# Ledger of designs, part 15: peptides against a protein of PDB entry 5JNO

Target 1, 112 residues: chain A of PDB entry 5JNO
Amino acid sequence: MVAKFQPPPEYQLTAAELKQIVDQSLSGGDLACRLLVQLFPELFSDVDFSRGCSACGFAAKRKLESLHLQLIRNYVEVYYPSVKDTAVWQAECLPQLNDFFSRFWAQREMED

## One batch from the design tools (peptide; made by RFdiffusion4, then SolubleMPNN)

Design b1_p11_2_s4 (from b1_p11_2, 6 letters changed)
Fold by OpenDDE base, seed 2:
Structure b1_p11_2_s4 (fold): chain B 112 residues (1-112), chain A 11 residues (1-11)
Amino acid sequence: as target 1 above (112 residues)
Amino acid sequence: FPESEVYRLGS
């Protein structure tokens, strides 16, 4: 059988939730950035999670990892099927995600 | 950009 990506429950969006985000989006890249914020607010937090969890010692990384990108791409693909093409994903979405994410933290560093 | 990783880029 064909393996299908299944998001963890905390990252599962309903059709209505996704549509709402899409309606606010100007492009596939913009949609990707909005999904990044909606799905992974922890990536935009300066909270030290290792400090809050003595048992696990988990340290949050300010980095977009494979799982994040896979989840975002899966949802973007629903309304922008062209991102199924890796070249399109890399040209239209990944640069926007990186720029948005980098600018966010750069701005935060300037404010602190 | 690698599909599997995106880093915060500094100035």
Scores: peptide ipSAE 0.073, ipTM 0.743, DockQ to the pose 0.054
Fold by OpenDDE base, seed 1:
Structure b1_p11_2_s4 (fold): chain B 112 residues (1-112), chain A 11 residues (1-11)
Amino acid sequence: as target 1 above (112 residues)
Amino acid sequence: FPESEVYRLGS
């Protein structure tokens, strides 16, 4: 058995906040991408942390992780309950999330 | 050090 998913406090959305995002969304996949941007702006940051610490050489990595996907799926399910089906989630939401995230960083790398 | 790692995810 698995414990019920509990989002960290910093990623809690009120009903009103979620509704605002939903009202802007055209589909479950579109909603997923909007949630990605709203919940995890740090994944889209251009900040070079190595400039702040040349001694340690620390630099932030940007990648989608299980926690990100779980949280997004949790909110998408509220208005698109069909994504509870893994096949639907993999067909409707994951490709759009991957394409959006990959395209974003591919474009940013070409600008450098 | 790579700034980002972009990859396609499964489940």
Scores: peptide ipSAE 0.069, ipTM 0.735, DockQ to the pose 0.050
Fold by OpenDDE base, seed 5:
Structure b1_p11_2_s4 (fold): chain B 112 residues (1-112), chain A 11 residues (1-11)
Amino acid sequence: as target 1 above (112 residues)
Amino acid sequence: FPESEVYRLGS
């Protein structure tokens, strides 16, 4: 048996927190985008780490990885069980997540 | 999208 996925403690939402987000959401895709913002604010940060660390020049790449997507999907499934179907997840949630994230940073780059 | 990612800035 495969162990049940458990989010890291910092990404564990209470029932009340999740309900609040769900109440604001109009669809599974909309919920996914709201969860993205709530769970991973670091992906939207303006902080340039390379400016803070001249010695290493490290700059984190902004990307949505499998761990982020897995966490979001697990929460979305609670209220939209249809996303357990991979085809539904890929059609309804992933494109919206990508568009939202891409547009956010495209706008920010244009403002620089 | 690849299974492991949705978006990468600059891609």
Scores: peptide ipSAE 0.075, ipTM 0.739, DockQ to the pose 0.049
Fold by OpenDDE base, seed 4:
Structure b1_p11_2_s4 (fold): chain B 112 residues (1-112), chain A 11 residues (1-11)
Amino acid sequence: as target 1 above (112 residues)
Amino acid sequence: FPESEVYRLGS
């Protein structure tokens, strides 16, 4: 049997913390976006990660990785069990996450 | 080089 997914300690929310976010959410997709911001503020940082090595020219990538999505989905499932269905997750949450994340960075790029 | 490279996930 596949073991229940356990979030890393830095991404473990208490029931009270999760409820606070849920109380502000209008839908599963909205909850997903709020969780994205709360759990992974580093994805929204304006820090130039290439500063760590100016010589190599490596640029940090801003992307939603499988771990991010899995964590968000697991928390969303607590209050929106329908997202356990992959089709529902892909229809209700993923597009909103992608749009929110992409628009955020598009706006930031225009401001610079 | 840009500050970051932004990726969009496929649905």
Scores: peptide ipSAE 0.070, ipTM 0.730, DockQ to the pose 0.051

Design b1_p11_3_s1 (from b1_p11_3, 4 letters changed)
Fold by OpenDDE base, seed 2:
Formats: sequence, structure tokens, C-alpha cells
Structure b1_p11_3_s1 (fold): chain B 112 residues (1-112), chain A 11 residues (1-11)
Amino acid sequence: as target 1 above (112 residues)
Amino acid sequence: MTLEELTVELA
């Protein structure tokens, strides 16, 4: 049995905060992308935040990793419980997350 | 490792 994942304090959302994001979202995949931006703005910055978290030591990288995906999925499940099914998560959320993230950086590189 | 593969690992 795997223990319930608990996010670090900097990635905790209140019910009100989550609802606000949900109200702006059109789908589970859209919600996932919005959560990505809200929870992990460091992934969209040129600034190196590898040493930025004194509390948890989390190193920000320009790639989506296990912690990011787990946190996002945990919140998406609150309003879209179907993503508890891995197949749904893979079909509805992951492609959108990947597309959004990759497009962002591809565009940034083209502009530089 | 793709995002899909990573997610499968976490599931």
C-alpha cells in the first residue's frame, strides 16, 4: 500500500483557490494545465530555482516530473473523479499537459 | 521516459 501523497506547503491549495481555477476550466485536461501554471510557475521561467525552496529542497526543472504530475492529478480528481482511472488520466490530461508545456518552451526558444 | 510512462509508474 502506498501512503497518501501530501504536497509541500507551497503547493497546497485551499478549497476556494481550487474552485476558482475549476470555474475557469472547461475540462479535466484544461484544469490540469491551469493547475500546472498555478502550482509550478517556476517551470515557465528562465530563472533557476533549483535552490529556491529552503523548506523542501525541491529543485525546479524545465520538465514535468513525477511530483508535478501527482500533485496536479490529486487536485484534478477532486472535480473530475474519472481521472482516478489511469486510462482517463492518460487520454484526457497527459496529452494536454505535454502539448501545453512543450509548446510554451518551443515558442520561447523561437522568440529568443 | 514519456509523461505517459511516468504517470503509469506513479499509478
Scores: peptide ipSAE 0.053, ipTM 0.755, DockQ to the pose 0.036
Fold by OpenDDE base, seed 5:
Parts: structure tokens; sequence; C-alpha cells
Structure b1_p11_3_s1 (fold): chain B 112 residues (1-112), chain A 11 residues (1-11)
């Protein structure tokens, strides 16, 4: 028996919240990118926490992990069941997530 | 992060 993935409370979206994001989305890949920004704003932070706290050495983590991708996919599947197929997920959603995330930070780096 | 890395993380 496969256990159902349960998101942490801070990443649990209500039906109304998810619907609002879906209504603005043009595709499964677009929805995935919007969910990325909505669920994990910390991945897009410019704040240099290591500068602020020399004692703890805390630094913001700017990479997508398995938990992030799994959460996004679970929500996308609600309205785009085709992404249950791994090939579809890899062709339609992952490239857009990668391009969006990578280009965001590449652009920020050029501005400095 | 590259697409290849994302694919590996998903697997």
Amino acid sequence: as target 1 above (112 residues)
Amino acid sequence: MTLEELTVELA
C-alpha cells in the first residue's frame, strides 16, 4: 500500500486558494511555476542572512528539492491529471520550472 | 540548477 503524500501545514492550500491560481494559469507548466512562487517564496529571497547572522552562519537555500517538486506535482495533478504520467511531467512542467527558476537568479546576478 | 538535476530530484 502506497502512503498518500501529505503536505506540511504551511504548504496546505484550500480549494479556493488553489482555484485562484488555476484560474490564472494557461497550462500545467504555467500552473507549476505559479505554485512554485506561491508555496516557496523563500527560494526567491535576495536577503543575505549570512551577513546578518555571523554567529550561526545561516544562508538562504536557493535550490529546488524533492519535497518542493512533489508538492507542486500533487497540486498540478488535481487539474491536469496528465502529469501523473512522468513523461508528461518531465516534458511540460519540469522544463518550465527550471527555466523560470534559473532565469530568475541569472537576471538578478546580472543586475549586481 | 539544470533540468537534469530537477529530473534526478523528482525520481
Scores: peptide ipSAE 0.049, ipTM 0.755, DockQ to the pose 0.040
Fold by OpenDDE base, seed 4:
Structure b1_p11_3_s1 (fold): chain B 112 residues (1-112), chain A 11 residues (1-11)
Amino acid sequence: as target 1 above (112 residues)
Amino acid sequence: MTLEELTVELA
């Protein structure tokens, strides 16, 4: 039995907020990318996690983690139920998420 | 993390 989706408060979208994002989306994959930006702006920031700790040497990594993907998937499922199928999620959304995310940071690295 | 690693985690 899969636990019912209950996002943390910081990642809770109202129905109106989600609808607004959906209205701008052209596909499940596009919706996934828009959700990525809206839910996790910290993944697109040059501000390092470790900024508060200059001495510890911890380097924040900008990467998509399982929790990020799970949250995005659950919201995408609301309007694109087909992504409940793992094969569909892996074929339609994950490649687009990865491409969008990697291209963003590749571009930022070139601008420095 | 590669796309392949992400897909494995979700499989």
Scores: peptide ipSAE 0.045, ipTM 0.742, DockQ to the pose 0.036
Fold by OpenDDE base, seed 3:
Structure b1_p11_3_s1 (fold): chain B 112 residues (1-112), chain A 11 residues (1-11)
Amino acid sequence: as target 1 above (112 residues)
Amino acid sequence: MTLEELTVELA
């Protein structure tokens, strides 16, 4: 028996909140992307940390981390239990997450 | 981020 993964309180969705997202989702991959936006809006922030310091060249890195993916997967599994299979997760959800996330920032870079 | 990086994060 493996202990259930518990999200931090700030990333805990109620059943109603999750259902609302699911109702707008067309697939597990789509759900994953919507969860990404809803759970981690900070990953899409326009905060420019280098604006105040051009000399250091520091820029915040927008990166999906294992915890982000784990949390998303846990929620996706509620309605798409097939993603418990890693192969399914990698085929159905990860590519869509990658495309969505990378495209978002690529577009933002082009707009600047 | 690339798909490869996502895969690594999960692995």
Scores: peptide ipSAE 0.049, ipTM 0.755, DockQ to the pose 0.040

Design b1_p11_3_s2 (from b1_p11_3, 6 letters changed)
Fold by OpenDDE base, seed 4:
Structure b1_p11_3_s2 (fold): chain B 112 residues (1-112), chain A 11 residues (1-11)
Amino acid sequence: as target 1 above (112 residues)
Amino acid sequence: MSLEELRVDLA
């Protein structure tokens, strides 16, 4: 028996909150991107990535960690059960997450 | 994982 993944309290969405995001989503991949922004705003903050070392000025690398991806996938599965299949998850959601995240930071670097 | 690692995983 595989233990069911339980999100940390800070990343727990109510049914109403999740539905609100789903209502604005056009696809599983789109939902994944919206969840990324909703759940992990710290990944889109310059302040958070600079916190690694204020003394040396070294910025933390931007990462989508396993926990981030698993958490997003679990919520996407609620309304798009097909992403339970790893091949579907890798084809439909991961590329869109990567593109969205990369594009965001590319734009920020151009504007700074 | 970095975005580069993610891309490799998807390749």
Scores: peptide ipSAE 0.042, ipTM 0.715, DockQ to the pose 0.034
Fold by OpenDDE base, seed 3:
Structure b1_p11_3_s2 (fold): chain B 112 residues (1-112), chain A 11 residues (1-11)
Amino acid sequence: as target 1 above (112 residues)
Amino acid sequence: MSLEELRVDLA
């Protein structure tokens, strides 16, 4: 048997909260993107440390890490069990996550 | 992983 995945408290969604997100979702991929925003708003913040410190030139990087994807997938599986299949996850969810995330930051870069 | 790594995963 496989141990049940338990998300950290910071990323724990109630059944009602998850249902609300699902109700707004049109597909597993769409749900994944909405979960991305809801679970990890920090990945979409434009905190510019370089402006505060020109000397160090530090720039915050926004990355989708494996843990982020695993958490998202875990929740998506609740309503879209098919994503338990890696091929389905890679075909239906990952491309949309990538497109959404990349377009977000590309747009922000363009507006800056 | 970065977006680049994600793209690699999709490739």
Scores: peptide ipSAE 0.046, ipTM 0.728, DockQ to the pose 0.035
Fold by OpenDDE base, seed 2:
Structure b1_p11_3_s2 (fold): chain B 112 residues (1-112), chain A 11 residues (1-11)
Amino acid sequence: as target 1 above (112 residues)
Amino acid sequence: MSLEELRVDLA
């Protein structure tokens, strides 16, 4: 048997919290983007958290990594089980995540 | 990160 993926406590959503996000979502891809913002606000910040947090030394990077995507996918699967299929995930969610994330930083660069 | 890079990362 393979152990199920367990998110770190800071990324653990209750059923109610997830439902709230789902209720605001229009699709699996939209849900994925909303989860991205909710779970990983640090990816959308210019703040160097390593400087502000002496307790953890966390350093945020402005890139999507496999762990981020895995966490998002796990939650999306709850309401959109079709994303268990990698092809569906890659066609429906990843492009939207990439576009959303890249547009965010591209726009920020133009505004600053 | 490009879409292609995302796909590769998840492969």
Scores: peptide ipSAE 0.056, ipTM 0.747, DockQ to the pose 0.037
Fold by OpenDDE base, seed 5:
Structure b1_p11_3_s2 (fold): chain B 112 residues (1-112), chain A 11 residues (1-11)
Amino acid sequence: as target 1 above (112 residues)
Amino acid sequence: MSLEELRVDLA
């Protein structure tokens, strides 16, 4: 049998914390986006690492990775079991996650 | 990251 996915301690939400996010959500896709912001605020940080690393001038690339999406899906499934179906996840949640994330950084680019 | 890239990442 496959071991149940367990989130790292820093991404473990209590029932009360998750409920608060759910209460503000209008749909599974909306919940997914809210979880993205709550769980991974670092993906929305405009911190320029070049300020801290003058030697390399490196800036972190912001991307959604498999672990991020898996964590979000696990929490969404608690209140929207239909996303256990991959087709539903891809139709209802992934497009909203992508649009929200991409538009966020596109907007930031225009402001600079 | 594009939507298609997200789908591939989950596959």
Scores: peptide ipSAE 0.060, ipTM 0.755, DockQ to the pose 0.038

Design b1_p11_3_s3 (from b1_p11_3, 5 letters changed)
Fold by OpenDDE base, seed 4:
Structure b1_p11_3_s3 (fold): chain B 112 residues (1-112), chain A 11 residues (1-11)
Amino acid sequence: as target 1 above (112 residues)
Amino acid sequence: MSLEELRVELA
């Protein structure tokens, strides 16, 4: 049996929380980017502040991993069922996520 | 709350 995906507790959104993000979104791709920022703020900082460890010296990863993408896709799918189609996900959401994430770090590198 | 339940709530 294949287990259904369930978000980890730290990434579980209520209906109200997800609706709030959806209401601010203009498209599935836009929703994906907003979810990226809301769910994984640690990916946008030099250190992993979300874990509250100032002593471990853990540097935040500048990489979108499979778990990040899987979680985002599942939440996007709640309101945009069309992303169940892999072709739609790859055309509408993945490029938006990658461009947004890459642009963020490119800009940060230029400022420093 | 499962993803399926979220879908129902937001449908």
Scores: peptide ipSAE 0.467, ipTM 0.905, DockQ to the pose 0.043
Fold by OpenDDE base, seed 3:
Structure b1_p11_3_s3 (fold): chain B 112 residues (1-112), chain A 11 residues (1-11)
Amino acid sequence: as target 1 above (112 residues)
Amino acid sequence: MSLEELRVELA
């Protein structure tokens, strides 16, 4: 028996917050991308800002880690139970998450 | 609230 997953307090969403995101989403994959932005804004932080903070030496993470994906999947499952199936998660959500994240930074690189 | 409670609330 596996223990139930509970989001850390910093990543806890209320029913109203999650519903608001869901209402803006067109699919499970779209919901996943919106959750990515809402839950982990640090993954999209400005590189110049990170580089400019010599005092704290802060460097924003620029990759999706397993914990990020796990948390997103759990919230997506609330409204799209089908993603409990790994094949569905890998076909409908993961590609969209990776594409969205990659395109974001590719675009930022071109604009710089 | 827990994920289970979220599911119930959004059902």
Scores: peptide ipSAE 0.464, ipTM 0.904, DockQ to the pose 0.044
Fold by OpenDDE base, seed 5:
Structure b1_p11_3_s3 (fold): chain B 112 residues (1-112), chain A 11 residues (1-11)
Amino acid sequence: as target 1 above (112 residues)
Amino acid sequence: MSLEELRVELA
């Protein structure tokens, strides 16, 4: 038996918080992108802590990992049950998430 | 609130 997924405490949303994001969303893919920004602001940070701390060697991670995608999908599924279908998730949400994230950093590199 | 409870609440 596979245990049901539960968000870590730091990423637990209330019904009111999730509804607020849903009300601003135009689609499942748009909702996914908004959840990405709200849940993981560290993925969009321009601050590189590793540059300032040679002792600890901490480096900020700027990549979408399976855990990020899993959490986002579970919240999207609450309002858009169709994303339970992997084909729907891969067609409607994943391309928008990856495109949004890639374009964000591509634009930053050109502006800096 | 669990994911299941969220679904019920927002339905």
Scores: peptide ipSAE 0.467, ipTM 0.905, DockQ to the pose 0.043; fails the geometry check
Fold by OpenDDE base, seed 1:
Structure b1_p11_3_s3 (fold): chain B 112 residues (1-112), chain A 11 residues (1-11)
Amino acid sequence: as target 1 above (112 residues)
Amino acid sequence: MSLEELRVELA
């Protein structure tokens, strides 16, 4: 049996929180990007911050992993059920997520 | 709350 996906507690949103993000969003892709920022601020931390933990050796990865995308997709799906279709997800959300994330870090590199 | 509950509340 495939278990129903349940967000980890640290990434659990209330209806009010999700609605607020949705109200600010112009599209499913835009919603996805906003969820990316809200759920995973650690992906946007600078190198100095990401290297801050010498004890644990934690280094923030500047890449979108499957779990990140799955969480975002599940929340987007709440308001945009069409993204249940993988083709729609890949056409409407993934490109915007990747572009947004890539542009963010590209701009940061240019500012250094 | 579950994703299903979110969907219901936002519907």
Scores: peptide ipSAE 0.462, ipTM 0.904, DockQ to the pose 0.043

Design b1_p11_3_s4 (from b1_p11_3, 4 letters changed)
Fold by OpenDDE base, seed 1:
Formats: sequence, structure tokens, C-alpha cells
Structure b1_p11_3_s4 (fold): chain B 112 residues (1-112), chain A 11 residues (1-11)
Amino acid sequence: as target 1 above (112 residues)
Amino acid sequence: MTLEELRVELA
């Protein structure tokens, strides 16, 4: 058996925090997008900010990684147990996440 | 708290 996934401390939500996000959400896909923004604000930071770190030289990657998606899915699953099914996750949440993330950066590029 | 505890608390 695989070990149960545990979020890193920096991405741990309390019940109250998750409830607040859920109350603002209209669907599982919408919840996923809101979790994306709340949990990973670094994915939406300006390039200048990310590349401006002279100390570490780290540039934030504008991509959704497996860990991001896994964590979001686990939180969505709390209120939408159906996303345990990969087919449901891929139909209801993943497209919305990808569209939202892509649209965000596409819009930012157009505003330059 | 764990994800399991979170699920239980929010159930």
C-alpha cells in the first residue's frame, strides 16, 4: 500500500481555511482554481520578482507540477469525493485548472 | 493536522 499523502507544512490548511474557500466556490473545478491561487501564489508572481533574486538566482517556473495537482486534488476531494476517480478529476477539475492558469499568463503577456 | 483529520472534521 502507498503511504497517505501529507501536505508540507507551508501548504497545510485548517478546517476553517478550507471551509472558507469552499464557501466561495461554485463547483469542484472552481474550488480547484481557488486552491491553486491560495496555496501557490508564487506561481502567479511577476517574472521580474522571480528572476530578481540575486542571492539564489531562482526563477519561479510557470508550470503546474505533479505535487501542485496532487495537493489540490486532495483538498478538493474533501468536499467532492468523486474526484477520487481519475476520470472525474480529469473531466471536472484538470481542464479548469489548466485553462485558468494558461489564461492568467496569456493575459499578463498581452498586458505588457 | 492530517488530511484525514481534516476530512473528518469537515464531514
Scores: peptide ipSAE 0.451, ipTM 0.900, DockQ to the pose 0.043
Fold by OpenDDE base, seed 4:
Structure b1_p11_3_s4 (fold): chain B 112 residues (1-112), chain A 11 residues (1-11)
Amino acid sequence: as target 1 above (112 residues)
Amino acid sequence: MTLEELRVELA
């Protein structure tokens, strides 16, 4: 049997937490971007190394991985069921996520 | 709490 997706404990949101983010969101795409910031602050760190590990030597990657996108989509789906449709997800949410993330780092590069 | 339970609670 295929197991249903469940967030890892470190990325599990309560109803109150998710509602708070939704209340600040203007659309599914906007909600996706807000979830990106709230769930994965390590992706926006100016430090080269991953959050919480200065000893392992692992460098933080500036890219959105499958787990990031999967988690965001599932939470967005709670309030915007239309993103269950892959075409809607790819048209409404993915471009906004990618643009938001890329603009963030592009702006940082210009400041240095 | 599952995602489905979240949807039910928030809906």
Scores: peptide ipSAE 0.448, ipTM 0.899, DockQ to the pose 0.042
Fold by OpenDDE base, seed 3:
Structure b1_p11_3_s4 (fold): chain B 112 residues (1-112), chain A 11 residues (1-11)
Amino acid sequence: as target 1 above (112 residues)
Amino acid sequence: MTLEELRVELA
């Protein structure tokens, strides 16, 4: 048996915080996208900022990793238990996450 | 709080 997932402290949400996000969400997929922005703002870091800091060599991550998706899914499951089903997760949440993330950076590239 | 506690509180 595998121990149940527990979010790291830096990604821990209170019940009030999660409820606030849920109340603003229209679906499980929408909730997933809102959680993405809330939990991982570093994935949306300004390109100009990263480029401007040559001294530290910081480069923001711009890809969704398995850990990001695992954490998001676990929070989505709190309110949408149906996403425990992998087929539901892949149909309702993953496409929206990928599209949202891709569109974000595509728009940034277009505005440069 | 744990995910389980979150589920209980938000139910």
Scores: peptide ipSAE 0.453, ipTM 0.900, DockQ to the pose 0.043
Fold by OpenDDE base, seed 2:
Structure b1_p11_3_s4 (fold): chain B 112 residues (1-112), chain A 11 residues (1-11)
Amino acid sequence: as target 1 above (112 residues)
Amino acid sequence: MTLEELRVELA
């Protein structure tokens, strides 16, 4: 039988938590960005807080990796089922995530 | 809770 994706414990959201984020979101792309911030605050820090985490298998880098995108996509899909379509994900969410993340660090560089 | 369960609960 096909194995179902299960978020690592560190990135497991309750229904209430996810709903709270959704309620603040204006779109699927916006939801994706909010999930990025909520799930992976370490990607926005100068300090590697996940260095010692071997359970999640995450190697902290200032880039969006497949696991990050997979988790975000799966949570977005809860309220925006259309993102199950790869074309929709790549058009509506992925560019928003990339732009948000890249702009964050670009702005950080200019402000420091 | 699985993602599927989340989808069902929040649907």
Scores: peptide ipSAE 0.456, ipTM 0.900, DockQ to the pose 0.043

Design b1_p11_4_s1 (from b1_p11_4, 5 letters changed)
Fold by OpenDDE base, seed 2:
Parts: sequence; C-alpha cells; structure tokens
Structure b1_p11_4_s1 (fold): chain B 112 residues (1-112), chain A 11 residues (1-11)
Amino acid sequence: as target 1 above (112 residues)
Amino acid sequence: MFEEILNTTIS
C-alpha cells in the first residue's frame, strides 16, 4: 500500500491555506519557495530556534534539510503533479529553493 | 547541499 502523506502537526496545512498560497504562486518553483517561508519560518530567523516534533524527533536547523524539502514537495505535488517526477523536482523546484534560501542569507550578511 | 533528496522517491 502507498503511504499516505502525513506531515507533523506543526506543518499541517488545510486545503484552504494551501489554495491561498497556490493562488499567489507563479509556478511550482515559486510555490515551493512560498511554502518554505510559510512552513519553516524558523529557517529565516537570526536567533537560534529549535522546533521539535514530538512524534518524529525532527529538529529544525538553519539549513535546508531533506525533511523540509520532502514536506514542501508533497504539498507542491498537490497542484503540480509533475514534481512527482524527480527530474522535474530537480530542475524546476530545487534550484529555486536553493537560490531563494541562499540569497536570503547572503543579503542578510551584507545588511549587517 | 541537496544530495540526500536527489536520491529519494516521494509518493
């Protein structure tokens, strides 16, 4: 049987919330970046922040980790089913996520 | 940086 997508409670989006983010998105890659900000604001904090999952033991780091990307991909897949193809995910979403995240911290470094 | 997810299939 195929495992059902079940995010941690703190990263659970309702259909309405997801739709709102989708409506603001220009593409699958853009949606991925918006989901990154919405789901994981702790990754954009100047202060060390740890958010754990009582069920899975996940600990937030100030870096993009596989679990972050997996959660994002699962939500993106709802409206962009093509990202189920790893090649599409790698070409359309991962570069934009990396660029967005890297640029954010690069800009913050220059502003300090 | 994203090598771990490149080898992951999500369904």
Scores: peptide ipSAE 0.028, ipTM 0.658, DockQ to the pose 0.035
Fold by OpenDDE base, seed 1:
Structure b1_p11_4_s1 (fold): chain B 112 residues (1-112), chain A 11 residues (1-11)
Amino acid sequence: as target 1 above (112 residues)
Amino acid sequence: MFEEILNTTIS
């Protein structure tokens, strides 16, 4: 059996914070992308954190992991309950997340 | 890329 998902404290949003993001969103997919940026700004950084932390050997991650997607989906479900259906999540949100994330880094690579 | 989310259950 899989353990119940619980977001880490640093990724917990209040109702007011979530409402603000929702009010700016045009769709479930758009909401998902906005949540991605708000919750995980480290995924969009070129900063070499290892230069600042030799003790921990921190390396910036540039990939979407299960935890990221689970957390985003959990919040999206609050206002778009249909994404509880995996087929809807895969059709409406995942492509948007993938395109947004991939396009971001593709543009950054062209600027380097 | 996103297949692993299908292996977990969220609240």
Scores: peptide ipSAE 0.028, ipTM 0.664, DockQ to the pose 0.036
Fold by OpenDDE base, seed 4:
Structure b1_p11_4_s1 (fold): chain B 112 residues (1-112), chain A 11 residues (1-11)
Amino acid sequence: as target 1 above (112 residues)
Amino acid sequence: MFEEILNTTIS
């Protein structure tokens, strides 16, 4: 039995916060993209998240990682239970997340 | 960019 994914405290959404996002969402994929922006604004900034810590030398990369995806999926599942099926998650949410994220940075960096 | 992500099975 695999333990349920638990989001870190900094990425916890209240029921009200999540509902607010859901109310603006048109689909599971749309919700996923909105959650991406809401939960991980650092992925959309020109400044590295780690810039606040010059001593550690850590450089944040602008890419979606497993933790991001797992967290988003957990929240999407609350209102779109179908994404509990991995095939549905991969078909409905992951491509939209990829498109949204890549298009954002393509526009910002003027690169395809 | 996200080929690995798209092909990763998450359980």
Scores: peptide ipSAE 0.028, ipTM 0.658, DockQ to the pose 0.037
Fold by OpenDDE base, seed 5:
Structure b1_p11_4_s1 (fold): chain B 112 residues (1-112), chain A 11 residues (1-11)
Amino acid sequence: as target 1 above (112 residues)
Amino acid sequence: MFEEILNTTIS
C-alpha cells in the first residue's frame, strides 16, 4: 500500500484553481500537462540560477521526478478517477507529459 | 524518465 501523498504548501491548489485548469482541459493527459506547467514553472526556465547565486550553489534540474509525477497524478485523479488504473495512467498521461516536456526543450535547443 | 512510477497505484 502506497502512503498518502501530501503536497507541500507551495503546491497545494485550491478547489477554484484546480477547477479553472480542468475547465480548460480536454482530457486527463491534457490536464496533466497543464498541471505540470502551473505547478513546476522552474522546470521550463532558461535561467541558470547557479550563475546568479554562487553562495547557495543552486542548480535547477530539468527533469521530471517521482514527486512531480505523483503530485500531478493525485490532482488528475480528482476529475479522472480512471487514472487510478496504472494502465490508464501509462497510456493516457505519461506519454503526453513526456512528449510535451521533451519537445519543449528540443525546440529551445534548436533556437539557440 | 517515468520508470520509477510506472507500476505505482494510488490508495
Scores: peptide ipSAE 0.030, ipTM 0.667, DockQ to the pose 0.035

